# Designs tried in a protein design run: peptides against a protein of PDB entry 3JWR. Part 207

Target 1, 323 residues: chain A of PDB entry 3JWR
Amino acid sequence: TRELQSLAAAVVPSAQTLKITDFSFSDFELSDLETALCTIRMFTDLNLVQNFQMKHEVLCRWILSVKKNYRKNVAYHNWRHAFNTAQCMFAALKAGKIQNKLTDLEILALLIAALSHDLDHRGVNNSYIQRSEHPLAQLYCHSIMEHHHFDQCLMILNSPGNQILSGLSIEEYKTTLKIIKQAILATDLALYIKRRGEFFELIRKNQFNLEDPHQKELFLAMLMTACDLSAITKPWPIQQRIAELVATEFFDQGDRERKELNIEPTDLMNREKKNKIPSMQVGFIDAICLQLYEALTHVSEDCFPLLDGCRKNRQKWQALAEQ
Target 2, 298 residues: chain A of PDB entry 3JWR as posed
Amino acid sequence: TRELQSLAAAVVPSAQTLKITDFSFSDFELSDLETALCTIRMFTDLNLVQNFQMKHEVLCRWILSVKKNYRKNVAYHNWRHAFNTAQCMFAALKAGKIQNKLTDLEILALLIAALSHDLDHRGVNNSYIQRSEHPLAQLYCHSIMEHHHFDQCLMILNSPGNQILSGLSIEEYKTTLKIIKQAILATDLALYIKRRGEFFELIRKNQFNLEDPHQKELFLAMLMTACDLSAITKPWPIQQRIAELVATEFWEQGDQVGFIDFVCTQLYEALTHVSEDCFPLLDGCRKNRQKWQALAEQ

## One batch from the design tools (peptide; made by RFdiffusion4, then SolubleMPNN)

Design b2_p15_8_s4 (from b2_p15_8, 5 letters changed)
Fold by OpenDDE base, seed 4:
Structure b2_p15_8_s4 (fold): chain B 323 residues (1-323), chain A 15 residues (1-15)
Amino acid sequence: as target 1 above (323 residues)
Amino acid sequence: AAAAATAAGVEMWSA
């Protein structure tokens, strides 16, 4: 395609030029082509292209395929969300110095997972999918959308000309896919709630050890969640804009719940409760975000900007809740 | 109430 030709022929700017190592990064000003260029840079600077002998054209095609399999009519869970998740992963790996704690296969898997974790998202959560008796709810009992996202990821990885993992051994390939699956499934926030206590307790007791395979898996799950939720850490103007996108998508779901399911939506998805957004954001930060970024900062102090951003945004939301 | 709000918030921000 013309898009592939343009991407493959383009000079890829440095990570410094693209600012993709910054935790404060924003994609708002970037074209789709520029987001693809940023993605190439992430793979290159993480040594994934070299270590796994990726062909440039194949990587370009894969990126474009991933981007294409996000819906354009979804307000938040689109390519830009996936891209921002991947950028936060990149920043956490580089600036946050987590790269040195992980294997190349784990890094490869996390980056693929971050980009792929919401593939073909429909702008509705698992609860809606279940209640609407969607065909996907017949295929999967739990984490319905996350299983679908992984299936889409696998489909793309196996598509002709998109096989960025072709340089891996059979064992490396199996390992990578396992980690990708676990990472994508970890973005089910319900699973995060179930598992986070174990992670926090390990940190609290100073028993956290990345050499333990189970603890490694747990950490990768927590890291995925931290990147997936990283919008809450962004500078306030960026945070507000993203929160508006989230609210738009949630209100759209709430409107559908009311019309299609005859259900009164939760306050979070109720357009009529827009005035509660600030207080709900404070509650979300306190209940979900703060402890995660605190724990991540304990694993790597260089991730502090995520925690600091989260704390700052809590203050901003609290101030709005008091108005 | 806080637990319910947390659960609801979690479901919303999760896929």
Scores: peptide ipSAE 0.039, ipTM 0.752, DockQ to the pose 0.650; fails the geometry check
Fold by OpenDDE base, seed 2:
Structure b2_p15_8_s4 (fold): chain B 323 residues (1-323), chain A 15 residues (1-15)
Amino acid sequence: as target 1 above (323 residues)
Amino acid sequence: AAAAATAAGVEMWSA
């Protein structure tokens, strides 16, 4: 395609030029082509292209395929969300110095997972999929969408000309796919809630050890969640705009819940309760986000900007909730 | 109440 030719021929700017090492990164000013260039830079600077002998054209095609398999009519869970998740992963690995704590296969898997974790998202949550008796709900009992996202990820990775993992040994390939699956499934916040207590307790007791395979798996799951939720850490103007996108998508679901399911939506999904957004954001930060970024900062102090951003945005939302 | 609101909020923010 013309898009592929343009991407493959383009000079990829440095990570410094693209600011993709910054936790404060925004994609708002970037074209789709520029987001793809950023993604190439992430793979390159993480040594994934070199270490796994990725062909440039194959990587370009894969990136474009991933982007294409996000829906354009979904307000939040689209390519830009996946891209921002991956950028936060990149920043956490580089600026947050987590790269030094992980294997190349883990890094490869996390980056692929971050980009792929919401593939073909429909702008509705698992509860909606289940209640609407969607065919996907018959295939999976839990983490319905996350299983679907992984299936889409696998489909793309196996598609002709998109096989970015072709340079891996059989064992490396199997390991990578296992980690990708675990990482994508970990983006189900229900699983995060279930598992986070173990992580926080290990941190609190100073017993956290990345050399333990179980704790490594747990950490990768927590890191995925931290990147997935990273919009909450962004500078206030960025956070506010993203919150509006989230609200738009949630209200669209709520409207569908009323129309298609004949149910009253929850406050978060209820367009009529938009005035509760600030207080709900404070609640979300307190209940979900703060402890995660605190724990992550204990693993690597260089991740502090995520925690600091989250704290600052809590203050901003609290101020709005008091008006 | 806070736990219930958190659980409901978690399911909603759970993509």
Scores: peptide ipSAE 0.038, ipTM 0.742, DockQ to the pose 0.561
Fold by OpenDDE base, seed 3:
Structure b2_p15_8_s4 (fold): chain B 323 residues (1-323), chain A 15 residues (1-15)
Amino acid sequence: as target 1 above (323 residues)
Amino acid sequence: AAAAATAAGVEMWSA
């Protein structure tokens, strides 16, 4: 395709030029081509291209295939969300110095998972899928969408000309797919809520050890969530804009719930309760985000900008809730 | 409300 030719021939700027190591990164001003170039740089600077012998054209095709399999009519859970999740992962690995704590296969899996974790997202949550009796709800009982995202990820990885993992041994391939699956499934916030207590307790007791395979798996799950939710950590103007996108998508679901399911939506998805957004954001930060970024900062102090951003945005949302 | 929705397995804001 013309797009592939343009991408494959383009000079890939440095991570410094692209600012993709910054936790404050914004994609708002970037073209689709520039997001793809950023993605190539992430793979390159994490040594994944070299270590796993990726062909440049295959990587370019894979990136474009992943991008193509996000829906354009979804306000938030689109390519830009996946890209921002991957950028946060890259920043956490580099600037946050988490790279030194992980294997190359884990890093490979996390980056692929971050880019792929919401593939073919439909702009509705698992609860809607269940209540609408969607065919996907018949295939999976729990984490319905996350299983679908993984299936889409696997489909792309196995598609002709997209096989970025062809340089791996059979064992490396199996390991990578296992980690990708676990990482994508970990983006289900229900699973996060279920598992986070164990992680926080290990941190609190100073018993956290990444050499333990179970604790490593737990950490990778928490790291995925931290990157997936990283919009809450962004500078306030960026945070507000992203919050508007999230609200748009949630309100679209709420409108569908009224029309298609004849139910009253929850406050979070109710367009008529837009005035509750600030207080809901405070509640979300307190219930979900703060402890996670505190724990992550404990694992690596260089991740502090994520925690600091979250705290600052809490203050901003609280001030709006008091108006 | 947001905390309750999340605890119930409802997707929440990432922002």
Scores: peptide ipSAE 0.035, ipTM 0.751, DockQ to the pose 0.349; fails the geometry check
Fold by OpenDDE base, seed 5:
Structure b2_p15_8_s4 (fold): chain B 323 residues (1-323), chain A 15 residues (1-15)
Amino acid sequence: as target 1 above (323 residues)
Amino acid sequence: AAAAATAAGVEMWSA
């Protein structure tokens, strides 16, 4: 395609030029082509292209295929969200110095997972899928959408000309797919809530050890969540704009819940409760976000900008809630 | 109730 030719022929700017190592990064000003260039740079600077012998054209095609399999009519859970999740992962690995704590296969899997974790998202949550009796709800009992996202990820990875993992051994391939699946499934916040207590307790007791395979798996799950939620850590103007996109998608779901399911939406998804957004954001930060970024900062102090950003945005939302 | 509402709202920033 013309898009593939343009991407494959383009000079890829440095990570410094693209600012993709910054926790404060914003994609708002970037074209789709520039987001793809940023993604190539992430793979390159994490040594994934070299270590796994990725062909440039295949990587370009894969990136474009991933981007194409996000819906454009979804306000928040689109390519830009996946791209921002991957960028936060890249920043956490580089600036947050987590790269040195992980294997190349784990890094490869996390980056693929971050880009793929919401593939074909429909702008509705698992609860809606269950209540609407969607065909996907018959296939999966828990983490319905996350299973679908992984299936889409696997489909793309196995598609002709998109096989970025062709340079891996059979064992490396199996390991990578296992980690990708676990990482995508970990983005179900219901699973986060279930598992986070173990992680926080290990940190509190100073017993956290990445050499333990179970604790490694737990950490990768927490890291995925931290990147997936990272919009809450962004500078206030960026975070506020993203919060508006999230609210738009949630209100669209609430409108569908009224129309299609004949139910009253929760306050979070109720357009008529827009005035509660600031207080709900404070509640979200306190209940979900703060402890995660605190724990992540204990694993690597260089991740502090995420915690600091979250704290600053809590203050901003609290000030709005008091008005 | 607030915890349950937060759990449902938590999907905002995740998948």
Scores: peptide ipSAE 0.040, ipTM 0.752, DockQ to the pose 0.537; fails the geometry check

## One batch from the design tools (peptide; made by RFdiffusion4, then SolubleMPNN)

Design b2_p16_3_s1 (from b2_p16_3, 6 letters changed)
Fold by OpenDDE base, seed 5:
Structure b2_p16_3_s1 (fold): chain B 323 residues (1-323), chain A 16 residues (1-16)
Amino acid sequence: as target 1 above (323 residues)
Amino acid sequence: SAVEEAILAEIEELYA
């Protein structure tokens, strides 16, 4: 395609030029092509292209395929969300120095997972899918959408001309897919809530050990969540704008819940409760976000900007809630 | 807090 030709022939700017190492990164001003260029740079600077012998054209095609399989009519859970998740992962690996704590296969899997974790998202959550008796709800009982996202990820990875993993051995391939699946499934917040206590307790007791395979898996899950939720850590103008996108998508779901399911939506999904957004954001930060970024900062102090951003945004939301 | 618990419950409902 013309898009592929343009991407494959383009000079990829440095990570410094693209600012993709910054935790404060914003994609708002970037074209789709620039987001793809950023993605190439992430793979390159993480040594994934070299270490796994990726063909440039194949990587370009894969990126475009992933982007294409996000819906355009979804307010928040679109390519830009996936891209921002991946960028946060890249920043955490580089600026946050987590790269030094992980294997190349784990890094490869996390980056692919971050980009793929919401593939074909429909702008509704698992609860809606279940309550609407969608066909996907017949396939999976839990983490319905996350299983679907992984299925889409696997489909793309196996599509002609998109096999970025063709340079891997059979064992490396299996390992990578396993980690990708686990990472995508970990983005189900229900799973996060279930597992986070173990992670926090290990940190609190100074018993956290990445050499333990179980704890490694747990950490990768927590890291995925930290990147997935990283909008809450962004500079206030960026955070506020993203919060509006999230609210738009949630309210769209709430509207559909009223119309299609004849139910009153929860406050979070209720357009009529827009005035509660600031207080709900404070509650979300306190209940879900702060402890995670605190724990992540204990694993790597260089991740402090995420925690600091979260704290600053809590203050901003609290100020709005008091008006 | 009660607010945190309510938000957690809502999130759990949304993602369970």
Scores: peptide ipSAE 0.032, ipTM 0.718, DockQ to the pose 0.315
Fold by OpenDDE base, seed 1:
Structure b2_p16_3_s1 (fold): chain B 323 residues (1-323), chain A 16 residues (1-16)
Amino acid sequence: as target 1 above (323 residues)
Amino acid sequence: SAVEEAILAEIEELYA
């Protein structure tokens, strides 16, 4: 395609030029091509291209394939969300110095998972899928969309000309796919809620050990969630804009719930409850986000900008809630 | 807090 030709021929700027090591990164001003270039740089600077012998054209095609399998008519859960999740992962690995704590396969899996974790998202949550009796709800009982996302990820990875994992041994391939699956499934916040207590307790007791395979898996799950939710850590102007996108998508779901399912949406999904957004954001930060970024910062102090950003945005949302 | 519990319950309902 013309897009592939353009991407494959383009000079890939440095991570410094692209600012993709910054926790304060914003993609708002970037073209689709530039987001793809950023993605190439992430793979390159994490040594994934070299270590796993990725062909440039194959990587370019894969990136474009991932991008095209996000829906453009979805307000938030689109390519830009996946891209920002991956960028936060990259920043956490580099600037946050998490890279040195992980294997190359884990890093490879996390980056692929971050980019793929919401593939073919429909702009509705698992509850909606279940209540609408969508065919996907018959295939999976739990984490319906996350299973679908992984299936889409696997489909792309196995598509002709998109096989970025072809340089791996059989064992490396199996390991990578396992980690990808676990990482994508970990983005189900229900699973996060179920598992986070174990992680926080390990941190609190100073018993956290990444050399333990179970704790490693747990950490990867927490790291995925931290990156998936990283919009809450962004500078306030960016946070506000992303919050508007999230609200738009949630309200669209709520509208569909009214129309298609004849139910009243929850406050989070209710367009008529816009005035509750600030207080809901404070509650979300307190209930879901703060402890996660505190724990992550405990694992690596260089991740503090995420925690600091989250705290600052809590203050901003609280101020709005008081008006 | 009651608010935190309500948010957690809502999140569980939304994402489970």
Scores: peptide ipSAE 0.030, ipTM 0.718, DockQ to the pose 0.320
Fold by OpenDDE base, seed 4:
Structure b2_p16_3_s1 (fold): chain B 323 residues (1-323), chain A 16 residues (1-16)
Amino acid sequence: as target 1 above (323 residues)
Amino acid sequence: SAVEEAILAEIEELYA
C-alpha cells in the first residue's frame, strides 16, 4: 500500500528527537505516520530488530496492521492508547532502566503486548460484554476482552507479511507468545487487583527477586498495568485531556447501558454524575495507582517520574474535588 | 505452519 511504502521509505528519527524516552511524552501533536515511526524506533533502540532479525518492511507492515485493527470510533481505547502504553513501556525500559532487568524475549513480548493489548476494543468493558450476551462472552468466561485482544494479536502476528517473529527459534517463539498472552491478560484490572497484593508484599518484605520465574511473571504483569494506566502520571494538561477521553468512553457505555440493557449505570459511567469525576479520580489514584507506582519505583528508582506525576495529578484532582 | 499451530494449541490448552 501507499501507506506502507511511505512508512518503509521514511527516515526514522532518533529517540531523542521523538522524545519517546520521556515519561512526560504526549502523542497529541503526532500524525499516525509519526506514531508508526516512533514505534519503529522503539523496536530498533531496544535492539529487537537486530537481535531477532526483523525485516524493516515486515515490521512496518506489522505496525500498520496493529494500528488498523484499533477502532477509530472508540474515544479512548484506540491506537493512541496502545501507542502511549507502548511508549511508556519504552520509557520504563530505557529511562527507567528496567531493560537491564529483563531478557530480550521479555522485552520483545512486552512491547508487542503493549501495542496489542487493546486490539479491536469496542469501547465497553467486560461487564458490558457479558451482560449484553455478546458472542465473545460465550467463548470466554473471564477477561473476555483481553482474550480477544490476544486473539487479534496472534492473528496479526501470523498474517502474511506481518511475521515479525519469524527470526525466532521454536522455543523463543513459544516463550514470547506465552509472555505476550500473560501480559495482555494482565491488563484486566480485575486480575491486577487480585494479584497486586503478592507483589506489594514481596516489595514490603524486601523479598522481591526477578530471578524467580513466578516473581518475574508477576512483575511483568504489574509493569503492563503501570504502562496501561500511565495516563494518570502525565503532566496535568495531558492528564486532563486523556481523562476527558476516558470519561467520554465511559459515558458512552453508560448511555448504552440505559438504552440497550435498561440499567442505571454506575457513577463512573453515568453522564449525570460528571461532577464526581474529580473525586472519582482521587479515589482511583488512591485505590489503584499510587501503590503500584511506589512499588515500581522500588524496583527501579529511575521510574520515579511516574510516581511523581501520579502524586501531582492527585493534588490537582483533589483541588477540583474541593470546589 | 504446522509448528506454529502446535505451539498455539499448546498455549491455548495452557490458558484454557
Scores: peptide ipSAE 0.016, ipTM 0.561, DockQ to the pose 0.022
Fold by OpenDDE base, seed 2:
Structure b2_p16_3_s1 (fold): chain B 323 residues (1-323), chain A 16 residues (1-16)
Amino acid sequence: as target 1 above (323 residues)
Amino acid sequence: SAVEEAILAEIEELYA
């Protein structure tokens, strides 16, 4: 395609030029081409291209395939969300110095997972999928959409001309896919809630050890969630804009719940209760986000900007909630 | 807090 040709031939700017090591990064001003260039730079600077002998054209095609398999009519869970998740992962690995704590295969898996974790998202949550008796709900009992996302990821990775993992040994390939699957599934916030207590307790007791395979798996799950939710850490103007996108998608679901399921949506999904957004954001930060970024910062102090951003946005939302 | 627990429960329902 012309798009592939353009991407493959383009000069890829440095990470510094692209500012992709910044936790404050925004994609708002970037074209789709520029987001793809950023993605190439992430793979390159993490040494993934070199270490796993990725062909440039194959990587370019894969990136474009991933982008293509996000829906344009979904307000938040689209390519830009996946891209921002991956960028946060990159920043956490580089600026946050988590790269030093992980294997190359883990890094490879995390980056692929971040980009792929919401593939073909339909703008509705697992509860909606289940209640609507969607065919996907018949295939999976829990984490319905996350299983679907992984299936889409696997489909793309195995598609002709998209096989960025072809340079891996059989064992490396199996390991990578396992980690990708676990990472994508971990983005189910229900699973985060279920598992986070173990992580926080290990941190609290100073017993956290990444050399333990179980704890490593747990950490990768927590890191995925931290990147997935990283919009909450962004500078306030960016946070506000993203919150609007999230609200739009949630309200669209609420509208569908009324129309298709004949139910009243929860406040979070109810456009008539948009005035509650600030207080709900405060609640979300307190209940879900703060402790995660605190724990992450404990693992690597260089991740502090995420925690700091989250705290600052909490203050901003609280101020709005008090009006 | 009780409020946080209530919010958490709601979130669990939304994302389960």
Scores: peptide ipSAE 0.031, ipTM 0.707, DockQ to the pose 0.346

